# Designs tried in a protein design run: peptides against a protein of PDB entry 3VZA. Part 159

Target 1, 98 residues: chain A of PDB entry 3VZA
Amino acid sequence: RVERLCKSKELFEERLGLEIRRIHNEQLQFIFRHIDHKDPDKPYMFTLSINEQGDYEVTSCTPPLDCISEFQLKVRETNNFSAFIANIRKAFTALSFK
Target 2, 62 residues: chain B of PDB entry 3VZA
Amino acid sequence: AAYVTQLYYKISRIDWDYEVEPARIKGIHYGPDIAQPINMDSSHHSRCFISDYLWSLVPTAW

## One batch from the design tools (peptide; made by RFdiffusion4, then SolubleMPNN)

Design b2_p28_7_s4 (from b2_p28_7, 10 letters changed)
Fold by OpenDDE base, seed 3:
Structure b2_p28_7_s4 (fold): chain B 98 residues (1-98), chain C 62 residues (1-62), chain A 28 residues (1-28)
Amino acid sequence: as target 1 above (98 residues)
Amino acid sequence: as target 2 above (62 residues)
Amino acid sequence: EEEELERELKEEEELYQEMKKMFDYLLS
């Protein structure tokens, strides 16, 4: 089972182009790659925590996204975490064309 | 990697077939209505195309 | 192989501890 789970992580990382790391202060770092077709290894990343109120809080975003605050609000309202991450990736994708 | 795998599933709703050769991207996407099989030959696509395709399966509606 | 499994389990435990708060919310 351990081998399968480790393989699963690697498959997700490569196929989705999404790496998830733990960082200090109980935060998660989400690193998107495979965004820019001309530079597949270029990272697009944000960090996420749960604040004292229990709400999702984006603590950083590189490169910055104008819509990130709105997405934070939306995920707090809907609890649709999947849509949250997917929309961020979509926004990064749009940014890569500029 | 059990919990991070669960997180990936919560995000993507994809379950991989772990028994196929690396060149085959095979799995199932569990959408709200119908489960959609995934079956791709990775040698026929770029890494970016594969990722874009898989993410296209994930609904963005809030 | 045994040593590899031990490392993987250690990494899993570390990740779990740091992500527990997040997962408690996600999986609720």
Scores: peptide ipSAE 0.085, ipTM 0.875, DockQ to the pose 0.584; fails the geometry check
Fold by OpenDDE base, seed 2:
Structure b2_p28_7_s4 (fold): chain B 98 residues (1-98), chain C 62 residues (1-62), chain A 28 residues (1-28)
Amino acid sequence: as target 1 above (98 residues)
Amino acid sequence: as target 2 above (62 residues)
Amino acid sequence: EEEELERELKEEEELYQEMKKMFDYLLS
């Protein structure tokens, strides 16, 4: 089981091009790769926490996304975390063409 | 890796087939309607294409 | 293999503890 879990994590990281890390102050770092086809290893990332009110809060975004605040609002309203992450990746993808 | 894999599933709704050859990307995406099989030959695609394709399976509607 | 396993288990435990608050909301 442990072997499978380790393999699962690696498969997700490689296939989705998404790495998830724990960072200081109880935050999660989401690192997208495979966004820029010319530079597959170029990272696009944001950090996320749960604030004192219990709401999702984006604490950083690199490169910055003008829509990130709106997405934060949307995920608080809908609690659709999947759509939240997917939309962020979509936005990063669009940004990579600029 | 149990918890992080749970998070990946929460995000992607993908369940991998772990008993296939490394060059085969096989799994199931559980969408709102019906589950859809994933079955790709990784040797036929770039890493970016594979990621883009898999993410295209994830709904962006709020 | 054993050493790798131990590393993974340790990392998993750390991740869980630091993500506990997040998971409570994600899974609730």
Scores: peptide ipSAE 0.092, ipTM 0.878, DockQ to the pose 0.560
Fold by OpenDDE base, seed 4:
Structure b2_p28_7_s4 (fold): chain B 98 residues (1-98), chain C 62 residues (1-62), chain A 28 residues (1-28)
Amino acid sequence: as target 1 above (98 residues)
Amino acid sequence: as target 2 above (62 residues)
Amino acid sequence: EEEELERELKEEEELYQEMKKMFDYLLS
């Protein structure tokens, strides 16, 4: 089971091009790769925390996304975490074409 | 990795088939309406294409 | 083999405790 779980993580990381790391101050770092087809290893990342009110809070975004604050609002309203992450990836993808 | 894999599932709604050969990307995406089988040969696609395809399965509607 | 499993499960539990607040909420 443990081996399977480890393999699962690796598969997700490679196939989704998404690495999830724990970082300081009880935050998660989401690192997207495979965004720029010309540079598949170029990272696009943001960090996420749960604030004292229990709400999702984006604490950083690199490169910056104009829509990230709106997405934060949306995920708080809908609790659709999947759409939240997917929209961020879509936004990063759009940014990579600029 | 149990918890992070749960997070990956929450995000992607994908369940992988872990028993297939490494070059085979096989699983199921569980969308809100239907389950979509995933069955790709990774040797036929770039990493970016694979990721883009898989993410395309994930709804962006709030 | 069992000892290996126990070690890995312990490590996983420690990680969970470290991020319990996040994962409890994210996975709820």
Scores: peptide ipSAE 0.084, ipTM 0.873, DockQ to the pose 0.585
Fold by OpenDDE base, seed 5:
Structure b2_p28_7_s4 (fold): chain B 98 residues (1-98), chain C 62 residues (1-62), chain A 28 residues (1-28)
Amino acid sequence: as target 1 above (98 residues)
Amino acid sequence: as target 2 above (62 residues)
Amino acid sequence: EEEELERELKEEEELYQEMKKMFDYLLS
């Protein structure tokens, strides 16, 4: 089972092009790759925490996204975390074409 | 990896078939309506295309 | 190899603890 679970993580990372890492101050870093077809290894990332009020809070975003504040509001309203991550990935993708 | 894979499932709603050959991307996407099978030959596509395709399965509606 | 696996499991556990604090309802 352990071997299968390790394989699962690798499959998700490679196939989704998404790495999830723990960073300081109880934050998660989400690193997207495979965004820019001309540079598949170029990272697009953001960090996320839960603030003292219990709300999702984006603590950094590189490169910056104009829509990130709106997405933060939306995820707080809907609690749709899946859509939150997917919309960020979509926004990064759009940014890569500019 | 059990913990992070659980998060990946919450995000993507994809369940992989872990028993197939490495070159085969096989799984199921569980959308709000009907489950969609995934079955791709990774050697036929770029990494970016594969990722784009898989993410296209994930609803962006809030 | 065994030693590497042990390190990976430790790192995974640490990540889990942080994820649980943030997304308890997602990882319950």
Scores: peptide ipSAE 0.092, ipTM 0.875, DockQ to the pose 0.481; fails the geometry check

Design b2_p28_8_s1 (from b2_p28_8, 16 letters changed)
Fold by OpenDDE base, seed 1:
Structure b2_p28_8_s1 (fold): chain B 98 residues (1-98), chain C 62 residues (1-62), chain A 28 residues (1-28)
Amino acid sequence: as target 1 above (98 residues)
Amino acid sequence: as target 2 above (62 residues)
Amino acid sequence: MSPIEKLLEWIEKSMSEEELKRMERIFA
């Protein structure tokens, strides 16, 4: 089981270009790569916590996204975390073309 | 950790085929209504193209 | 609550019986 879980994680990280890290103060860091075709290893990342009310809170976003606050509101309303991550990646992709 | 792989699946809805050679990207994507096969030769695509393609399978509707 | 705990709740509550069985197969 451990071997399968490790392999699964590695395949997802490489193929989706998404790394998920647990960081200080009980936060999660999401790191997207493979966004810029001219610089595939360039990271696009955000950090996520839970506020005192129990809601998702984006605590940082690098590079910054104007739409991140709206996405935070949307994920709170819908609890659709899949769409949340997918939309953030789409936004980072759009930003890479500027 | 187990939660990480579970999270990857819940985000992407992809089930990889773990028995094929590393160069073969093979699996099943379980969409909201239909399941579709994934079968790519990684040697014929860039890492960015592969990631873009896989993410294109993930709905962005809230 | 941590983000991990909230996400685990999302995973557990959002799955149908069919998807639960699929996940068990995938990660067994």
Scores: peptide ipSAE 0.674, ipTM 0.957, DockQ to the pose 0.497
Fold by OpenDDE base, seed 5:
Structure b2_p28_8_s1 (fold): chain B 98 residues (1-98), chain C 62 residues (1-62), chain A 28 residues (1-28)
Amino acid sequence: as target 1 above (98 residues)
Amino acid sequence: as target 2 above (62 residues)
Amino acid sequence: MSPIEKLLEWIEKSMSEEELKRMERIFA
């Protein structure tokens, strides 16, 4: 069981190029790699928390995305976390082309 | 943690085949309309290509 | 509330029985 869980996480991390980490102050950090084809290991990341109202809140984004605030609103409205993550990756990808 | 794999699935809608060798990227993507098989040889593709391809399966519509 | 707790709630509410059964393969 433990072995299967570990393998699953490893496969997702490598194949999606997405690492999910628990960090301080009860936050989640999402780290995208494999974005820049010239530098596959370059991280693109954001951190996520829950505010006092119980809503998703992006607490940091590196590199910064001008669309992140809009995506935060959209995920609050739709609760579509899949689209939230996918759109962020799409935005990071676009940013990597400068 | 179990929630991590659940989260990966809910994000990507991909279910991997865990019985094949690591170099074989095999699984099923469960899209909103149909289930699509995934079957790639990782040695024939860059890491970025693989990731881009897999993410292309994930809809961005809210 | 933590984002993990909120996401767990989302997972619980949005997962179908078929999906849960599929995931049990990983958790068993």
Scores: peptide ipSAE 0.653, ipTM 0.954, DockQ to the pose 0.420
Fold by OpenDDE base, seed 2:
Structure b2_p28_8_s1 (fold): chain B 98 residues (1-98), chain C 62 residues (1-62), chain A 28 residues (1-28)
Amino acid sequence: as target 1 above (98 residues)
Amino acid sequence: as target 2 above (62 residues)
Amino acid sequence: MSPIEKLLEWIEKSMSEEELKRMERIFA
């Protein structure tokens, strides 16, 4: 099982270009790569935490996304985490062309 | 860690085929309507194309 | 409950019963 889990993580990281890290202050860091085709290793990242109200909150976003606040609201309303992450990646992709 | 792979599934809805050779990207994406097979030769595509394609399978509708 | 566990629980709200069962199968 451990071997499978390790392999699974590696496959997801490489194929999705998404790394997930547990960082200080009980937060998760999501690091997207493979966004900029001219610089595949350029990271696009955000951190996610639980605020005092118990809601998930984006605590940082690098580079900044104008739509991140809207997405945070949407995910709180819908609880659709998959769409949340996918839309963030879509937004980063759009930003990479600017 | 198990939670990480669970997160990846919860995000992507992809279940990989772990029995194929590393150069073969094979699995199943579980969408809301029908499961879609994934079967790619990684040597035929860039890393960015592969990622973009896989993410294109993930619905962005809230 | 750890933050990771809380996240997993929260994310499950977006999943159908069928998806939850599938996940149980995949990670069994």
Scores: peptide ipSAE 0.460, ipTM 0.938, DockQ to the pose 0.699
Fold by OpenDDE base, seed 4:
Structure b2_p28_8_s1 (fold): chain B 98 residues (1-98), chain C 62 residues (1-62), chain A 28 residues (1-28)
Amino acid sequence: as target 1 above (98 residues)
Amino acid sequence: as target 2 above (62 residues)
Amino acid sequence: MSPIEKLLEWIEKSMSEEELKRMERIFA
């Protein structure tokens, strides 16, 4: 089971270009790569925590996204974390073309 | 960690085929309506293209 | 609550029995 989990994680990380890290202060860091086709290893990342109300809170976003606050609101409303991550990636992708 | 792989699955809805050769990106994407097979030769695509393609399978509707 | 805990809750509550069985198979 451990072997399968390790392999699964590796496949997801490489194929989706998404790394998920547990960082200080009970936060998660989501690191997107493979965004910029000219620099596939360039990271696009955000950090996520839970506020006192128990809601998702984006604590940082690098590079910054104008839409991140809206997405934070949307994920709170819908609890659709999949769409949350997918929309962020889409936004990062759009940003990479600027 | 188990939660990480579970999270990857819940985000992407992709079930990889773990028995194929490393260069073969094979699996199933479980969309909201139907399941779609994934079957790519990674040697024929850039990492960015592969990622873009896979993420294109993930709905962005809230 | 940590984001991990909230996400685990999301995972558990948002999955059908069919999907749960699938996930069990996937990571067996």
Scores: peptide ipSAE 0.668, ipTM 0.956, DockQ to the pose 0.491

Design b2_p28_8_s2 (from b2_p28_8, 14 letters changed)
Fold by OpenDDE base, seed 2:
Structure b2_p28_8_s2 (fold): chain B 98 residues (1-98), chain C 62 residues (1-62), chain A 28 residues (1-28)
Amino acid sequence: as target 1 above (98 residues)
Amino acid sequence: as target 2 above (62 residues)
Amino acid sequence: MSPIEKLLARIEKSESEEELELEKKIFA
C-alpha cells in the first residue's frame, strides 16, 4: 500500500503540476507548475491554513493574485474546495500571459 | 502519502489506473455528471498541455 | 492532527452537512 500511495502522489504531482507541502506554522503550501508553457518549472504558489475559527485562510500568494481574497470568500461560502483550487490555477494561468 | 493522495482526489476527482504502462495516462474523472475516462499518450503531449487538459476537467463553478 | 488531516476533515465535514441537507429535502 505504501508503495502504491507513493506512486499515486508522484503521478498527481507530475500530471497535475501540483505539489502540496507542509510548511512552518501548520500551513500547507500549494505549488503549481506547468503553468507557463515557456517555463514549465516556474512555480506559482499559495499557502493555506485552517484558522482557529475553522475557516479557510490564504496566508500568502506568489505571485500575488488580485482575486485571491475573493476566492477565499467564495470557498468559505460554498465550501467547494475543488473549485477553489481550480480557480486559483486558472488565475495563475491568466497571469502567466501578462 | 495517504492523506495527500486523498486531498488530490478531493481536488481533482481523478482516479488513476496504476496498472498501465508509464507513458500512458489513464484514469477516470468523476464529475457531477457521468464519469469520463482519461486515456492519453504522454509522449504525444507536453507536460503543460497534459496538466492544462486535466485541469480543464475540473469544474470552476462555485 | 497534521495540517493536511485538518484540511481533509474540514472538507469532509462540509460534504457531510450538504448530504444531510439533501436528505432532509428528499424525505421532508
Scores: peptide ipSAE 0.632, ipTM 0.935, DockQ to the pose 0.298
Fold by OpenDDE base, seed 1:
Structure b2_p28_8_s2 (fold): chain B 98 residues (1-98), chain C 62 residues (1-62), chain A 28 residues (1-28)
Amino acid sequence: as target 1 above (98 residues)
Amino acid sequence: as target 2 above (62 residues)
Amino acid sequence: MSPIEKLLARIEKSESEEELELEKKIFA
């Protein structure tokens, strides 16, 4: 049911603090919140696409993460998308303490 | 929102219980081993704590 | 396919391969 799907999306967004949007040029934007406990609404985000070769490609990251290129390589090798997202959030969390 | 909810499941491996009161965060996390039940009272925790806890259930090993 | 459909398909690629390999182990 449409109502159930909408509720599910809302629950995930609020509870995980993760919003997923479709943006220009066939990209997806992942927006993390609830990272900084002093500023829960502060966004940490990256954009992603599947390129012509079928590979995961990060097209932007705000704030920038030094490890993002390594994570892109790792997800291409392992196809562990869950770990990919979790590690990005972990990296953003670490950045919020600096 | 069918595809986005599928994506959330692929990321988190969490199934929510939709038949509980809004303040109750209830569900199941399906990890590689035994399924982990989730049952929290959201009124007892900050939004950041809740998110951190739920993400702690998601393995980061590649 | 939409971007999210393409992503889901890419995610499920290895899962399908793993299931296929498991089936081979069981029935081969």
Scores: peptide ipSAE 0.610, ipTM 0.918, DockQ to the pose 0.311
Fold by OpenDDE base, seed 4:
Structure b2_p28_8_s2 (fold): chain B 98 residues (1-98), chain C 62 residues (1-62), chain A 28 residues (1-28)
Amino acid sequence: as target 1 above (98 residues)
Amino acid sequence: as target 2 above (62 residues)
Amino acid sequence: MSPIEKLLARIEKSESEEELELEKKIFA
């Protein structure tokens, strides 16, 4: 059902506070909200592509995360994309307290 | 829409119950060990709390 | 493929490889 798919996307966006967009140069933008409890709409985002070698490549991160390069390495090694996204969110959450 | 929904599932491993009232957050998280039921009343929680809770279900171990 | 399709394919490729490795361990 097309209607269910649309509803599903909306539920994920609101409940996870994660929006996924296609942006220029065949990249995906992951936008986290609901990170800062004092400002739930404040976005924390990164962009991702699959490079020519087929590897996960983070092309930007706003605000910047010191650990993002390590996470990129980890997801390339483990192929655990779920943990990759979850760890980024965790890092953004930690950053919001600083 | 289909692909982005699939991606959300690959990330979260959550399957929503779509036949409940809007204020009810009901679904199942499929973790590596056991399926975890989700059943929350959104009117009793902030958006941030709900998101934090749901993400807490997602393992961060590599 | 769209960017999302490429990403999903990459994820699924990894899952398939992991499953294959697990099967080899179980049945070896």
Scores: peptide ipSAE 0.617, ipTM 0.929, DockQ to the pose 0.319
Fold by OpenDDE base, seed 5:
Structure b2_p28_8_s2 (fold): chain B 98 residues (1-98), chain C 62 residues (1-62), chain A 28 residues (1-28)
Amino acid sequence: as target 1 above (98 residues)
Amino acid sequence: as target 2 above (62 residues)
Amino acid sequence: MSPIEKLLARIEKSESEEELELEKKIFA
């Protein structure tokens, strides 16, 4: 099972181009790669925490997204975390063409 | 890595087939409707294309 | 709870509530 879990993590990281890290102040860092086809290893990142009120809180976004505040509101309203992450990736993809 | 893999599933709704050769990307995407199989030859696609394709399976509707 | 555990719990909160409400409707 341990071997399966390690393999699973590696497959998700490579195939989705998404790495998830725990960082300081009890935050999670989401790192997207494979966004820019000209530079597949270029990272697009945001950090997230569940704040004291129990709400999703984006604490940073690099590069910055003008829609991130709206997405934070949407995920708080819908609790659709999957759509939240997918929409952020979509926004980063759009940004990579600018 | 149990919690992180759970999180990946919550995000993507993808379950990988771990019994196939490394060059084969096989799994099942569990969407709101009928589950859809994933079956790709990674040697025929770029890493970016593969990721874009897999993310295209994930609904963006709130 | 670790940050990832807290996040998973938050994600599953609404799912559990919806399932509970559905069960109540079906068996009421």
Scores: peptide ipSAE 0.606, ipTM 0.923, DockQ to the pose 0.288

Design b2_p28_8_s3 (from b2_p28_8, 15 letters changed)
Fold by OpenDDE base, seed 2:
Structure b2_p28_8_s3 (fold): chain B 98 residues (1-98), chain C 62 residues (1-62), chain A 28 residues (1-28)
Amino acid sequence: as target 1 above (98 residues)
Amino acid sequence: as target 2 above (62 residues)
Amino acid sequence: MSPLEKLLEWIEKSMSEEELAKMEKIFS
């Protein structure tokens, strides 16, 4: 099981181009790669925490996304975390063409 | 690692086939309406294309 | 509880029993 779990993590990281890290102050860092086809290793990232009220909060976004605040609101309303992450990637993708 | 992989599933809804050769990207995406098989030869595609394709399977509707 | 555990706990609230069962089957 442990071996499969480790392999699973590696497969997801490579195939989705998404790395998830725990960072300081009880936050999660989501790092997207494979966004810019001209620079596949260029990271697009955001950090997420649970605030004192128990709500998910985006604490940083690099590069910045105009829509990130709206997405934060949407995920709080819908609890659809999958759509939340997918929409962020979609937004990063759009940004990469600018 | 268990929690990380669970999170990846919650995000992507993809279950990989771990028994195939490394060059084969095989699995199932579980969408809200229908399960869709994934079966790609990674040697035929760029990393970016593969990622874009897989993410295209994930609904963005809230 | 780690941040990841907290996140998973929250996300579980958004999943149906069927989806949770599927996840458990995959990762247990």
Scores: peptide ipSAE 0.214, ipTM 0.909, DockQ to the pose 0.842
Fold by OpenDDE base, seed 3:
Order: structure tokens, then C-alpha cells, then sequence
Structure b2_p28_8_s3 (fold): chain B 98 residues (1-98), chain C 62 residues (1-62), chain A 28 residues (1-28)
């Protein structure tokens, strides 16, 4: 089981181009790669925490996304975390074409 | 860690087939309608194309 | 709770019992 879990993590990281890291101050860092087809290793990232009120809070976003505040609101309303992450990736993808 | 893989599933709804050769991307995506098989030869696609395709399976409707 | 545990707890609020059962089957 442990071996499968390790392999699973590696497969997800490579195939989705998404790395998830625990960072300081009880935050999670989400690092997207494979966004820019001309530069597949270029990272697009944001950090996330659960604040004192128990709400999802984006603590950083690099590069900045104008829509990130709206997405934070939407995920608080819907709790649809899957759509939250997918929409962020879509926004990063759109940004890579500018 | 189990938590990370569970998080990946909660995000993507993908369950991989771990018994295939490394070049084969095989699994099942559990969408809101029906389960869809994933079966790709990674040697025929770029990393970006593969990622874009897999993410296209994930609904963005809130 | 760790950040991952906290996040998983909140994500589970968005999942139906059927989806939770599927997840348990896959990762148990």
C-alpha cells in the first residue's frame, strides 16, 4: 500500500502537472506545470490555507490572477474544491497565452 | 502520504491502473455522469497535451 | 490537524455519500 501511494503521487504529479507541498504556517502550495507548451516546466502556483473562521483562503498566487478572489468566494459557497483547482488551472492556461 | 493521493483524487476523480508499463497512461475518470476509461500512450503525446487532456475531464462548473 | 487533514475534512463536505464510498474503496 505504501509503495502504491508513493507511485500514485508520482503519477499524479507528472500526468496532471500538479505538485502539492506543505509549506510554513500551515499552508499548502499548489504548483502547476505543463501550462505553457513552449515552456512546460514554467511553474504557476498558489498557496492555500484554512483561516481562523474555517474558510478557504488563498494566501498567494504567482503569477497573479484577477479571478482568484472570485474563485475563493465560489469555493466557500459551493465547497467544490475540484472545480476550484480546475478553474485556477484554466485561468493560468489563459494567462500563458497573453 | 495517503492524504496527498486522496487530495489528488478529490481534485481529479482519477483512479490509475498501476499494473501497466510506464509509457501507458491508463485509468478511470469518475465524472458526474458515467465513468470514463483513460488509455493513452505517453510516447505519442507531449507532457502538456497529456495534462491538458486529463484536466479537460475535470468539470469547472461550480 | 495537519493542513492536509483540515483541507480533506472540508472537501468531504462537498461529496455525496456515494462519492465518499468510492473514495474509500479506492484508497482503503
Amino acid sequence: as target 1 above (98 residues)
Amino acid sequence: as target 2 above (62 residues)
Amino acid sequence: MSPLEKLLEWIEKSMSEEELAKMEKIFS
Scores: peptide ipSAE 0.237, ipTM 0.913, DockQ to the pose 0.865
Fold by OpenDDE base, seed 1:
Structure b2_p28_8_s3 (fold): chain B 98 residues (1-98), chain C 62 residues (1-62), chain A 28 residues (1-28)
Amino acid sequence: as target 1 above (98 residues)
Amino acid sequence: as target 2 above (62 residues)
Amino acid sequence: MSPLEKLLEWIEKSMSEEELAKMEKIFS
């Protein structure tokens, strides 16, 4: 049901503080909020694509993360997309305290 | 969109209960070993606490 | 194929049959 899907998206966005958008050049933008408890609406984001070889490719990361290249390698090796996203959020969280 | 909600599930492994009042955060998290219930009153927590708690359910091991 | 559809296709290979069955029930 379309109505249920719309509600589901809204619940995930608010409760996880994660928005997913389609952007130019067939990329996905992942926007984390609720990272900084003193500024809950501050966005932490990265963009992702699948290249010609079928590999995950991070095309941008704001703010930049030193570990993002390693995470890209790990997700290519393990295909654990859940861990990939969760680790990025963990890294953004750590960055917010520095 | 259907694909967006499917992505959220593949990321979080959470299935929400859509029949409860808006202030109730209720659902099931399907971990690799066992399923765990989620049942929170959103009025008792900040948005950041809720998000941090839910993400804590998602394993980070590769 | 949309970017979301392409990504879903690629991450499905990381899911077990049990997880796929659960997802099918949720989104059917």
Scores: peptide ipSAE 0.258, ipTM 0.916, DockQ to the pose 0.842
Fold by OpenDDE base, seed 4:
Structure b2_p28_8_s3 (fold): chain B 98 residues (1-98), chain C 62 residues (1-62), chain A 28 residues (1-28)
Amino acid sequence: as target 1 above (98 residues)
Amino acid sequence: as target 2 above (62 residues)
Amino acid sequence: MSPLEKLLEWIEKSMSEEELAKMEKIFS
């Protein structure tokens, strides 16, 4: 089981092009790759925390997304974290074409 | 590691087949309506295409 | 709780009992 968990993480990272890291100040960093087809290793990142009220809070977004504040509001309203992450990736993808 | 993999599942709703050869991307995506099989040969696609395809399975409706 | 654990706790609110059962089966 432990071996499978390690393998699972590796498979998700490579196949989804999404790395998740714990960083300072009790935050999680989400690093998308495989966004820019011309540069698959180019990172698109945001950091996330849960604030004192228990709400999702985006603490950084690189490159910046105009829609990130709206997405933060939406995920707080719906708690649909899957859609939250997927929409961010979609937004990063759209940005990569501009 | 368990929590990280759980998070990936909660995000993607994908369950991988861990017993196939490394070049085979095989699993199941569990959508709200139906489960969709995943079965790709990674050697036939770019990393970006694979990721784009897999993410296309994930609903963006709030 | 780690930040990841806290996040997972809140994410679980978005999951149905069926989904939770599937997850438990996958990671058991």
Scores: peptide ipSAE 0.168, ipTM 0.901, DockQ to the pose 0.812

